Peptides against a protein of PDB entry 4GMN. Designs and how they scored, part 58

Target 1, 375 residues: chain A of PDB entry 4GMN
Amino acid sequence: RYANITLLALVTLASIGTDFQETLVKGNQGSRESPISAADEEWNGFDDADGDAMDVDQKSSSGEDQEEDYEEIDVKEDDEDDDDDSITSEMQADMERVVGADGTDDGDLEDLPTLRELIQTAVPQLIRLSNLPIDSDESLTIQSHALSALNNISWTISCLEFANGENANIHNAWYPTAKKIWRKTILPILEADSADLKLATQVTSLAWAVARVLHGETPTDGNPHRKFISLYHSSKQQAGGNSNSIEEPEDPFQGLGVKCIGVVGSLAHDPAPIEVNREVGVFLVTLLRQSNNVPPAEIVEALNQLFDIYGDEELACDKEVFWKDGFLKHLEEFLPKMRTLTKGIDKRTQPELRTRADEALLNLGRFVQYKKKHA

## One batch from the design tools (peptide; aimed at target 1 F253)

Design b2_p22_4 (made by RFdiffusion4)
Pose (drawn by RFdiffusion4):
Structure b2_p22_4 (pose): chain A 285 residues (1-30, 108-237, 251-375), chain P 22 residues (1-22)
Amino acid sequence: RYANITLLALVTLASIGTDFQETLVKGNQGDLEDLPTLRELIQTAVPQLIRLSNLPIDSDESLTIQSHALSALNNISWTISCLEFANGENANIHNAWYPTAKKIWRKTILPILEADSADLKLATQVTSLAWAVARVLHGETPTDGNPHRKFISLYHSSKQDPFQGLGVKCIGVVGSLAHDPAPIEVNREVGVFLVTLLRQSNNVPPAEIVEALNQLFDIYGDEELACDKEVFWKDGFLKHLEEFLPKMRTLTKGIDKRTQPELRTRADEALLNLGRFVQYKKKHA
Amino acid sequence: PVAEYRRQALEQARETPHFAHP
């Protein structure tokens, strides 16, 4: 039963996690009662995956179970984070998911992040899941082991398809948990790291530049948020952004539209947003 | 503006899923 009974179940649950995304797209061209697949995924499939993700690992075989269990959690979490939850959008699905997303973080992402050593493959798997979960949690994400510091250290140390880079994952997840209403110091650290990435953009891969700019726009674009005054202005983030604007223009034009298009068009939007961003705040004390 | 940034980011995430494949 081993090869069939356990691994097959996980790989299929993960595929179900992937393909539910197509239901969302096709459903649009036309209490999760209307979405039983999603209902079952959250209430039934996910609790068992958190359990499997936790357990040792005493042996290599269970090393594979953990990995597969993390793959399924990843695919479900990612698909779900592909929904619009800003404002009152998709509120029914948000309430069904949010507590579970907190559990995945506390019971899965955090204990694994506690033992630093040693894997790159596994370190990549947890960051990808953590990024998916934090895209929904938005600074409501738990601040316990000061996880942003660990993901920040993971970025620099793992320095030794552009958007699949682990570094992009580290930027995204740290950037997502630093939105309001996060601890103002947690925000200061993450914001400093994201801005430092620009000041020292001399050697940062272009995709990581685009993600850093999107994360910053996403965080400091509201003057009512304490961190806009407490960090963005208090630490003068505005100067680095004004200084980076010329540097950003050349790197964007340094990207072959023909080889490959997506990064180029995505970077064009970031510089465009970067310019508009430098204006809006320039207008605000 | 923040809502617009989030929508753009969401569209980009939909285009480039970070799925795990066994």

Design b2_p22_4_s1 (made by RFdiffusion4, then SolubleMPNN; from b2_p22_4, 15 letters changed)
Fold by OpenDDE base, seed 5:
Structure b2_p22_4_s1 (fold): chain B 375 residues (1-375), chain A 22 residues (1-22)
Amino acid sequence: as target 1 above (375 residues)
Amino acid sequence: FRLEVRKKILEFERKNPPLSKP
């Protein structure tokens, strides 16, 4: 009885985190109806002219159109408009304010009462629930739902703009809570060394969301970057043995490997210790060198992380890691492999992966050219 | 290297966060 009420409350908190994200996406679309009409200049790809037209004789076999009259079973979708009006008017009003607010520097969420209660009251309870002793299937279920709710809340907050002092009030309210999630939820689960890949995927997803806000200010206690690198390698060893049992996530970007790359990339940002940055940078560059055995989505994420970490020449990691460890050469040597990899992704079956790979390829060319000019 | 494309990537990541479906 108490377990079911707790589970329902955790599911509701996870849904609230999703609904907040949808509202942020909608609000950020409405502010962007400034017509990006003009810059769809068709980048006419370079016609590499010399493809020898081998005449493949199209024998047009006229296959007869057997019109198999599939009776459309008119499944009356009873549109039960379950108006899951789960978005409270107060929650919607808070998200509309977050999308519109030049955040005052005051870490007081006076103007955002629902978000304040979520951060100050709900999240500390979710942290406690995620740390319950696992002694039953019910306690494992409670932990999983608490991690899901923390994941959704943390991801939603990580989608806010915090650059240039934007949303400073939300950032200042979230920052100590994000550090608490890291120290109280993420680190203890990573230290328990559980063979549960589901739990590992949940905690890694949460860790990525938290690290996207904390960046190099993420607590370095116990070298968490090495734990996620180890988890990456362990996940590859397990997937290679039992190809039948892990349903490949429908989305290639939802894989544990991508999540591990996203976490360690985020952890390596300034002001991360130079040694943490180096170990992560070497890991990411090593994935590019071994690209023949790495899923395309992980290559895309590894490239994006490398661009984000080393995109600023004023940062200590540029001189102390990028140039000292010769990363430019590895990126240049990878450029032709990335072209082949990207061209090998079918636009019909994997349109998102292809789009993200085309963007990463374009960025790789630009990044290499940028670094060559600032050598 | 402020990629204008970083804005598109961050926008894509903001539109498609790895949310747990309840």
Scores: peptide ipSAE 0.144, ipTM 0.817, DockQ to the pose 0.674
OpenDDE base, seeds 1, 2, 3, 4: peptide ipSAE 0.120, 0.134, 0.143, 0.143; ipTM 0.813, 0.812, 0.818, 0.820

Design b2_p22_4_s2 (made by RFdiffusion4, then SolubleMPNN; from b2_p22_4, 12 letters changed)
Fold by OpenDDE base, seed 2:
Structure b2_p22_4_s2 (fold): chain B 375 residues (1-375), chain A 22 residues (1-22)
Amino acid sequence: as target 1 above (375 residues)
Amino acid sequence: MVLEQRRKILEFERENPPLSVP
């Protein structure tokens, strides 16, 4: 009875964490639809006149009309809009405040009561539940649901912009809690060195969400970046040896490998120790060098992490790692491989993976050009 | 649930790309 109530509460908190994210996304989209009044600044285009009209001939080849009458099976998608309108008016109002806060109102977390209760009341209980001794299938189930709820809340908060002092009140409230999740939930699970890949995937997803906010300020106790690199390698060895294919997640970006890359990338951001940054940077560049044996989604994530880590030339890691370890050469040598990899992704079967690979390829070209100008 | 969240995040990140590499 108590277990079922606890599980229901954990599922509900995990739902609230998801619904809160949807509301953030919708709120950020709504702020962009504010009509930028088209100030018709007449950009007087340059008059470059040179009119060489090469007449490419119209040859009108009249290929025949095979009318294959494909009967349009009008599958009425009964859109059962199960609008599970689970978004409370209070959560909606909190999101509207987070999105609409022009950076002048030092809005106390007092103005965000739902988010406050999630951070201050719910998360400490979830941390407690994730730390229960695993002595039964019930305790394992409670841990899994607590990790799911922590994941959901942490990911939602990681979608907030914290650059330039945006959402500083939320950042300041979350930051100590995020460190507590790391030290009390993530590290103990990683230190237990469990062969449970489901648990490893859950904790790595949570670790990524937390590390996306903490960056290089993530607690370095026990060299967590090395644990995630080790987990990456261990996951590849297990996939190769046991015909118990852990069903590769239908979404290539949900793989444990991608999650490990995302965590270690986030951990390598400034102000991470240069040694941590170097170990991660070398790991990521090594994935690109070994790309023939690396899933495309992991390559995309490794590229994005490399851009984010080394995008700023003012950072110590640019000089002490990127330039010193010759990363530019490896990125340049990878460009033709990335073009081949991206072209090899079927747009029909993997549209998202293809889109992100096209974006990562474009960004790789830009990044290489940028770094060459600033060399 | 967990799978769906990260899809939405990655959609959000795609729609709200962090500061363009200058």
Scores: peptide ipSAE 0.018, ipTM 0.633, DockQ to the pose 0.055
OpenDDE base, seeds 1, 3, 4, 5: peptide ipSAE 0.018, 0.017, 0.017, 0.017; ipTM 0.630, 0.612, 0.606, 0.610; seeds 3, 4, 5 fail the geometry check

Design b2_p22_4_s3 (made by RFdiffusion4, then SolubleMPNN; from b2_p22_4, 12 letters changed)
Fold by OpenDDE base, seed 5:
Structure b2_p22_4_s3 (fold): chain B 375 residues (1-375), chain A 22 residues (1-22)
Amino acid sequence: as target 1 above (375 residues)
Amino acid sequence: MVLEQRRQILAFERENPPLSKP
């Protein structure tokens, strides 16, 4: 009876976390009435005004249109108007305020009551529930749902812009809480060295969401980047040995390998210690060099992390790691392999993976050119 | 900005437990 009430409350908090994220996405899309054109998805570099557009003369070979008459399977989308009554009017109003804030509103969390209660009331209880002794299937279920709720809340908050002092009120409220999640939930689970891949995936997803806000200010106690690198390698050894189909996640980007890359990439951002940055950078570049045995989604994520970490030439990691350790050469040598990898992804069966790989390939070309100009 | 937002959306693990409609 108490367990069922606790589970229902955890499910409700996880739903609230997701619905909040969907409202952020819709609000950020609505303010940009321009459909995300493939042009707005360009890595623009940093503000180098000298746009010598290299005319890549893509000779469109007109392949003959074989009109294969695919019978239009009239899938009646039963518009079940799932009136997802899950979004409270208060939560929608909080999201409208966050999305409508031009980053100049020094508004206290008093103006964001739902978000305030999530951060100040719910998260401390979720941290407590994630730390319960695991002595029963019920306690394991409670931990899983507490991690899911923490994940959804943390991901949603990580979707807010905090650059240039935007959402500073939310950042200031979340930052100490994010550090508390890291120290009280993430680190203890990672230190328990559980063989549970499901738990490892959940905690790694949560760690990524938290590290996306904390970046290099994430607590370095116990060298967490090395734990996630070790987890990455351990996950690959297990996948190769057991023909027990871990059902490959339907989404290639939900794999534990991608999540590990996302965490360690986020941990390596400035102001991370140069040693942490170097160990992560070497790990990511090593994945590209070994790309024949690495899933395409992990390559895409590793590239994106490398761009984010080493995009700014003013950062100490650019001089002390990127240039000093010769990363440009490895990226340039990887460019033809990335073209082959991207072309090998079937657009019909994996459209998203193909789109993100085409984008990462484009950005790799631009990034290599940018870095060569600043060499 | 757009890339990062899309990456944020796509990296989000939606644990929507089906709210069994009562």
Scores: peptide ipSAE 0.019, ipTM 0.616, DockQ to the pose 0.155
OpenDDE base, seeds 1, 2, 3, 4: peptide ipSAE 0.018, 0.016, 0.016, 0.018; ipTM 0.620, 0.612, 0.607, 0.610

Design b2_p22_4_s4 (made by RFdiffusion4, then SolubleMPNN; from b2_p22_4, 14 letters changed)
Fold by OpenDDE base, seed 4:
Structure b2_p22_4_s4 (fold): chain B 375 residues (1-375), chain A 22 residues (1-22)
Amino acid sequence: as target 1 above (375 residues)
Amino acid sequence: FTLEVRKQILKFERENPPYSYP
């Protein structure tokens, strides 16, 4: 009885974390009707002047006009107005404030009562439940649901913009709690060295969400980046040996490999120790060199992490790692491979993976050009 | 560069949240 109530409460907290994000997404879609004044940064068009007119002979093959009769498939839009009234009016009001907070109002977390209670009351209990001694299948189930709820809450908060002092009140409230999740939940599970791939996937997802806010200020105790690199390699060895189809997650970006890359990339940001940055940077560049044996989603994530880590020339890691270890050459040599990889992704069967790969390819070209101008 | 890539990533992650557990 108490276990079922605890499980129901944990499922409800995980759902509230998801619903909170859906409301962020919906609220941000609604706010797109406010004209963000697109500053017309004049896209200086590439002056592709070299018009070598190769005279390709127009052989006029006169193929017959088959009038294919397009039967109008009357797709009945079943308007299932699933009014999922799951979002409380208070949670919706908190989300409208978070989405509508132009960075001028240093609003107190007092104006976000649902988010306040989630961070200050719920998360400390979830941390406690994730740290219970595992002595039964029931305690393992409680830990799994507590990790799920912590994951969803941490991901939702990690999708907020903090870079320009935006949402500073939420950042300041979350930051000590995020460090507590890392030290009390993530590190103990990583130190237990469990062969449970499900638990490893859950803790790695949570670690990524937490590290996306803490970046290089994530606690470096026990070199957690090496544990996630080891987990990455171990996951690849298990997939190669047992033809037990671990059902590849339907979403290529939900794979344990992508999550490991996301964690270690986030851990390597300034002000991370230069040695941590170097070990991660070498790992990521090594994935690009071995790209023929790496899933496309892991390559996309590894590129994005490299852009975020080394995109600022004022940072110590630019001089001491990027230039010193010759990363530009590896990125330039990878550019033609990335074009081939991206073209090999079917737009019909994997539209998201293709879009993300096209973006990563575009950004790789721009990044290489940027770094060549600043060499 | 970093800010524009971060904005694109944050925009993408906001539009496609990596929710593993409903």
Scores: peptide ipSAE 0.020, ipTM 0.521, DockQ to the pose 0.627
OpenDDE base, seeds 1, 2, 3, 5: peptide ipSAE 0.007, 0.018, 0.019, 0.017; ipTM 0.493, 0.521, 0.520, 0.510; seeds 2, 5 fail the geometry check

Design b2_p22_5 (made by RFdiffusion4)
Pose (drawn by RFdiffusion4):
Structure b2_p22_5 (pose): chain A 285 residues (1-30, 108-237, 251-375), chain P 22 residues (1-22)
Amino acid sequence: RYANITLLALVTLASIGTDFQETLVKGNQGDLEDLPTLRELIQTAVPQLIRLSNLPIDSDESLTIQSHALSALNNISWTISCLEFANGENANIHNAWYPTAKKIWRKTILPILEADSADLKLATQVTSLAWAVARVLHGETPTDGNPHRKFISLYHSSKQDPFQGLGVKCIGVVGSLAHDPAPIEVNREVGVFLVTLLRQSNNVPPAEIVEALNQLFDIYGDEELACDKEVFWKDGFLKHLEEFLPKMRTLTKGIDKRTQPELRTRADEALLNLGRFVQYKKKHA
Amino acid sequence: ALAEKLKAAFELTTKEIEKKLE
């Protein structure tokens, strides 16, 4: 039963996690009662995956169970985070998911992040999941072991398809949990790291630059948020952004539209947004 | 699959940023 009974179940649950994404797209061209597949994924499939993700690991075989369990959690979390939850959008699905997303973080991402050593493959897997969960949680994400510090250290140390880089994952997840209403100091650290990335953009991969700019726009674009005054202005983030604008233009033109297109067009949007962003705040004390 | 998820997530983020800048 081993090769069939356990591994097959996980790989299939993960595929189900992947393919549900197509239901969302096709469904559009035309209490989760209307979405039983999603209902079952959250209420039934996910609790077992959190359990499996937790347990040793005493042996290599259970090392694979954990990995597969993390793959399924990842695919589901990712597909769910592909929904618009800003404003009142998709509120039914948000309430069904949010507590579970908190559990995945506390019971799965956090204990694994507690024991630093040793894997890169596994370190990559947890960050990908944590990025998916934090895209829904948005600074409501738990601040316990000061996880942003760990993901920040993971970025620099793992320094030794552009958008699949682990560094991009570190930028995204730390950036997502630093949105309001996060602890203002947690926001200060994450914001400082994201801006430092620009000041020292001399050697940062272009995709990581685009993610850092998107995360910053996503965080400090609302003057009513305490962190806009408490961090963005208090620490003068505006100067680095104005200084980075010329540097950003050359690196964008340094990207072969023909080889490869996506990064180029994505970077064009970031500089465009970067320019518009430097104006809006320039207009606000 | 991951590339498609990243693209979809990127598009949503862009829409949110555009709305904030407006």

Design b2_p22_5_s1 (made by RFdiffusion4, then SolubleMPNN; from b2_p22_5, 16 letters changed)
Fold by OpenDDE base, seed 3:
Structure b2_p22_5_s1 (fold): chain B 375 residues (1-375), chain A 22 residues (1-22)
Amino acid sequence: as target 1 above (375 residues)
Amino acid sequence: SDLERIRIINDLRQKRINEKLA
């Protein structure tokens, strides 16, 4: 009885975290309708002149008109108005305030009572529940649900704009809590060296969400970047050996490999220690060099992380890692491979993966050109 | 600049990530 109530509460907190995200995204879309003037993208048509007119024979297959009498199954849409009123009116009001909040510097969430209670009351309990001794299937289930709730909350907060001092109050309130999640939940689970790939995927997803806010200010104690690199390699070794393919997630960007890349990339941002940046940068560039055996989604994520880490020439990592370790050469040598890889993705079966690969390819060309100009 | 063009695409990428998490 108490277990079921705790599980229901954890599921509800996980749903609240997703619904909070949905409302934040909808609210941010309404404010960013600045008319992007249709700048005339002069599509410089490449005059590919090679007009080899292969005569594809017009085989006139006379398809006979089989009038299949599709019986109109009158599917009564029972409009079960599942008024999943999961979003409390107080939560909606907090969401509207988050979207409209001009950057008041005070880390006091006084105007955001629901978000305050989520960060100050719920998250500390979720951290506690994620750290319970695993002594039963019930305690394992509670840990999994607590990690799910922490993941959804952390992802939601990581989707807020914090650039230019936007949402500074939320950032300042979340920052110490994010560090607490890292130190108390993520690190202990990573140090326990569990062979549980489900748990590893959950903690890595949470770690990515947390690291997307903390970046290079993520605690470096115990070299967590090396733990995630090790987890990346271990996950690849397990997938190659047993024909019990853990059903690869239907979304190629939800894979453990992508999540590991996202974590370590985020950890390597300034002001990360230069040696952490180097180890991550070398890992990411090595994935590109070994691209024949790397899933396309992981390559897309690795490229995006490299652009985000090394996009600023004023950062110490540009001189001390990017130029010193010769990364430009590896990116330039990868450009033709990326073109081939991107062209090999079917737009019909994997439209998102193709779109994100086309973007990463475009960015790679621009990034290489930028770095050559600023050498 | 070429860097600004990369940033614009990164912003579009981030918008699409946000649209999928919605």
Scores: peptide ipSAE 0.028, ipTM 0.662, DockQ to the pose 0.060
OpenDDE base, seeds 1, 2, 4, 5: peptide ipSAE 0.028, 0.029, 0.028, 0.024; ipTM 0.659, 0.664, 0.656, 0.659; seeds 1, 2, 4, 5 fail the geometry check

Design b2_p22_5_s2 (made by RFdiffusion4, then SolubleMPNN; from b2_p22_5, 12 letters changed)
Fold by OpenDDE base, seed 1:
Parts: structure tokens; C-alpha cells; sequence
Structure b2_p22_5_s2 (fold): chain B 375 residues (1-375), chain A 22 residues (1-22)
């Protein structure tokens, strides 16, 4: 009963997060009327599997009342408080840096009470539910639904424009909460090194959504970019060894490999440490060099990440990584391979993948020309 | 759906990339 109520609450929170995106985007679009056609993707309802109630026979055995003395195990609350205070102080200092010198209380979301309640009341509870000890299939189900709700909220917020001070109030309110999701949900699950590919995919999707807002300001503790690069490689080794067709997800862009690339690409943005940027940049360029063995969707994502990371010549990573490590040469050498790859995608069977590959090919040509002009 | 959120996020990213390269 409680599990079903918790599940319903989590599904409701995930729905509210999605509906709120539509409202926020319509509010900002009040000046531009272009009707994006709502494609009616039917919500496939949960099929009630009629589980046959096996008659468990009532045998009445009268076994004796042994009063086993439950020794109260004094769970010493060990000194985990020091690490929480350091994180909160760092989060507060980071918030003060983002709020800037104009003391506008923009973080309070006074005009957006529903979003405030989602960020300040719902998300902390979802973080708690994602960190429950996994001791049963029920606890695993609760964690999975908490991660799904956090994912939907985080993706929703990541669809807002925050460039040039747009939605600064929402950014400032989300920023500390996004760091909390990273530190309290994403890192612990990544460190547990679970062989569960479903859990790894959920956490990586959430990490991508969070990192799309935090970028290079995502906490670098424990080198999370290396963990996601390792997860990328591990996922490829598992797919290569078992001739069981792990059903490639029907959407090529929903694959764990694409999600790993999206995370590490987002983590490598300025102001990320130059060595983090270098390791990610080398990883992405290496995928292009090895493109014959890489799924087309991962190549598309790797290109988009490279364009986002190195599209600004004023950033330190342009001089210290892009030019210094000779990335332009690798992109130029990849251009004819990308043309061949893109032409090899069937428009009839994979229309989205073909469209995204055509866009990435066009942008690769533009990017190479841009970099040659600014050399 | 999560897929629709990610699709929309990718479309916004592509618009930003295009603006940087113009």
C-alpha cells in the first residue's frame, strides 16, 4: 500500500515536471506564435498483468511465543555531519557567486510558486528516495521511479535558455539543487559500481540533464568524467561479448553510449579544469578517428559536443587544448568519413538519425571553416 | 515523455551551435 502511494506520488511529480515545461516555454514564447504541432504520442497505459492469485493454504500451526529480546542496536550516528556542512558551505558560496553583485533576491521564485515547490520541496524528497538502501525489489523500484522523476525535472529545466541572463531566477534557484542531485544521487550510484545497465542508463540520463545546466561548474570531485568514459567503454565490451542482441534501443539517441558522450561533453565546458577538458576532448576526437566501430548516433553526439566545447575562441580550452592538441586536423580528416556515414543512413528506416547526421555534417563543415578563419 | 524532453533539448542545442558558427 505505501509503495503504491509512493509510486503514484513519483509518477505525479514526473508528470508535473513535464507539464511545467510546456507552461514555462509558452510563457517565454508569448511573442513568437509559431505553432509547434503537438505530436499525439499516446501514453501507453500500464497493462494490468492479471497475476493469478495462487491459493496459499491457511495451515494453522500454533508455534510458541519465544520473546526474542530485540537488542536495540545503537546505530551510532557517526560524524557524517562534517561532509554535509562543507558541501552546504560550498553550495552557498557558489550560489552567492551566481547571484552576482546586484542583490536581487531572484533565487526565491516569488512569481513561480509551483516551480519553487518542485525545486525546494519535491526534489529533496526524490534525492532521499534515490538514496534508500537497496534490500528488495520494492526498494529498487522506488529508486528507479525517484531517478525517473529527477530525470524529467532536470531535463525540463535544462530546456530553458539561461544564456545572457535569461531565466536567471530559475537558474539561481536550480543551481544549488542541481549540485545536490549530483553529489547526493549521481556520485553515490556511480561509485557503487553496479553491474545493472538499467540503473547505469537512468543515472547517466540524469547526469546529462544536470550537467547541461551546470556545465563546467559541475563538481569535479572523484573525476566523474573518467567514470562516464569508463562506463562508455564497459558498455561496448558487454555488447561485443554476448551474441545476445541487447535490443539496441529503438531510438539510437537513447543508447547509454550517447548519454555518456552527452555527460562528458557537458562536463568539459568552461570553466572546467583544462585537464578535464583535454581528457574529454581527446576521448571525443578518438571516437571520430575510430568511427568505423562507433554507432552513428554517438558520432553525431560527439560532434555536437565538440562544437559546443570549442566553438568559442576566447575560452582557455581553445588555445590550451583545441589548437595545442591539433584537433582541427582530426576534424578535417573526419569530414569525408562523416559524408560517407551520413549517406549510408537510410532516410526511410532511420529518419531522425539521418536528419541529425545531415545537421552534424553541415555544422562540421562550418566549424572547420570557422576554425581556419580564426587560426 | 523523457524521449520528448531529450529531443527538445537536442533541438535547442543545435540552435545554439548554429548561432555560434554563423
Amino acid sequence: as target 1 above (375 residues)
Amino acid sequence: SDRELERRARELQLKRIKKKLE
Scores: peptide ipSAE 0.350, ipTM 0.903, DockQ to the pose 0.721
OpenDDE base, seeds 2, 3, 4, 5: peptide ipSAE 0.349, 0.121, 0.350, 0.345; ipTM 0.903, 0.770, 0.903, 0.902; seed 3 fails the geometry check

Design b2_p22_5_s3 (made by RFdiffusion4, then SolubleMPNN; from b2_p22_5, 16 letters changed)
Fold by OpenDDE base, seed 5:
Structure b2_p22_5_s3 (fold): chain B 375 residues (1-375), chain A 22 residues (1-22)
Amino acid sequence: as target 1 above (375 residues)
Amino acid sequence: SERQFISIQNELLQKRINEKLA
């Protein structure tokens, strides 16, 4: 009984986080119909659905009206009142305010009551639930749902623009909570050294969402970047041995390898310690050098992270890591491999992966040209 | 220039964010 109520509340909080994300998406998109993902699905980030709607001029061939009299099977719609866990009017109003709010600097969420309650009331309980002793299948289920709810909330907040002091009120409210999630949820799970790949995937997804806001200000206690690099390598060793189809996620960007790259890339941003930046940069460049055995989605993510980390020549990591460790040569040598890799992706079967690879290839060319001009 | 690449990255991140948000 209490467990079922707790699980229901955790599912509802995860759904709230997803719905909030979808509304942020829709609010920035205008009214594009994103397909209703099931409210119970853990949001793993935004998909770069560059739906280049090829105008397939399907010529309307006027095929003839065969009236096949399909008998109306009167399926009684049992109106199960599916309590459509619809975005509460209050959440929608908070979302509209977030999209429209000139960021007041005060960190006060008075104008965002639902978001305030999520950050100040719900998240601390989710942190508590994620850190319970695992002594039963029920406690493991509670942890999983608490992680999913934290993931969805954290991803949603990570989609807000915080550059140039935008959304400073939300940033200031979230920042201490994000650090608390990192220290109280993420680090303890990473230190437990569990062989559970599902739990590792959930905590890595959450870590990526949190690190997308904290960047190089993410707590460095226990060298978390090395733990995620180790997790990346361990995940590759397990995938090679057991032909137990870990159902390759239908989305190639939802793989544990991609998530590990996203986390460590985010952790390496300024003001990260130069040693952390170097270890991550060397890891990412090494993936490009070994690209023959690396999934294309991981290559795309590794490139994007390298661009984001080393895009600014004024940062200490540009001189002390990028130039000093000779990364430009490795990126230039990778250009012809990236062209081959991108051309090898079937646009019909993997349209998103192809689009993101075409973009990453274009950016790699531009980045190499930029760095050569600033050498 | 860097500002153009950061602007293109911010435009591509903003375009990725706005295409992920579009």
Scores: peptide ipSAE 0.023, ipTM 0.598, DockQ to the pose 0.064
OpenDDE base, seeds 1, 2, 3, 4: peptide ipSAE 0.019, 0.020, 0.018, 0.021; ipTM 0.642, 0.624, 0.641, 0.616; seed 2 fails the geometry check

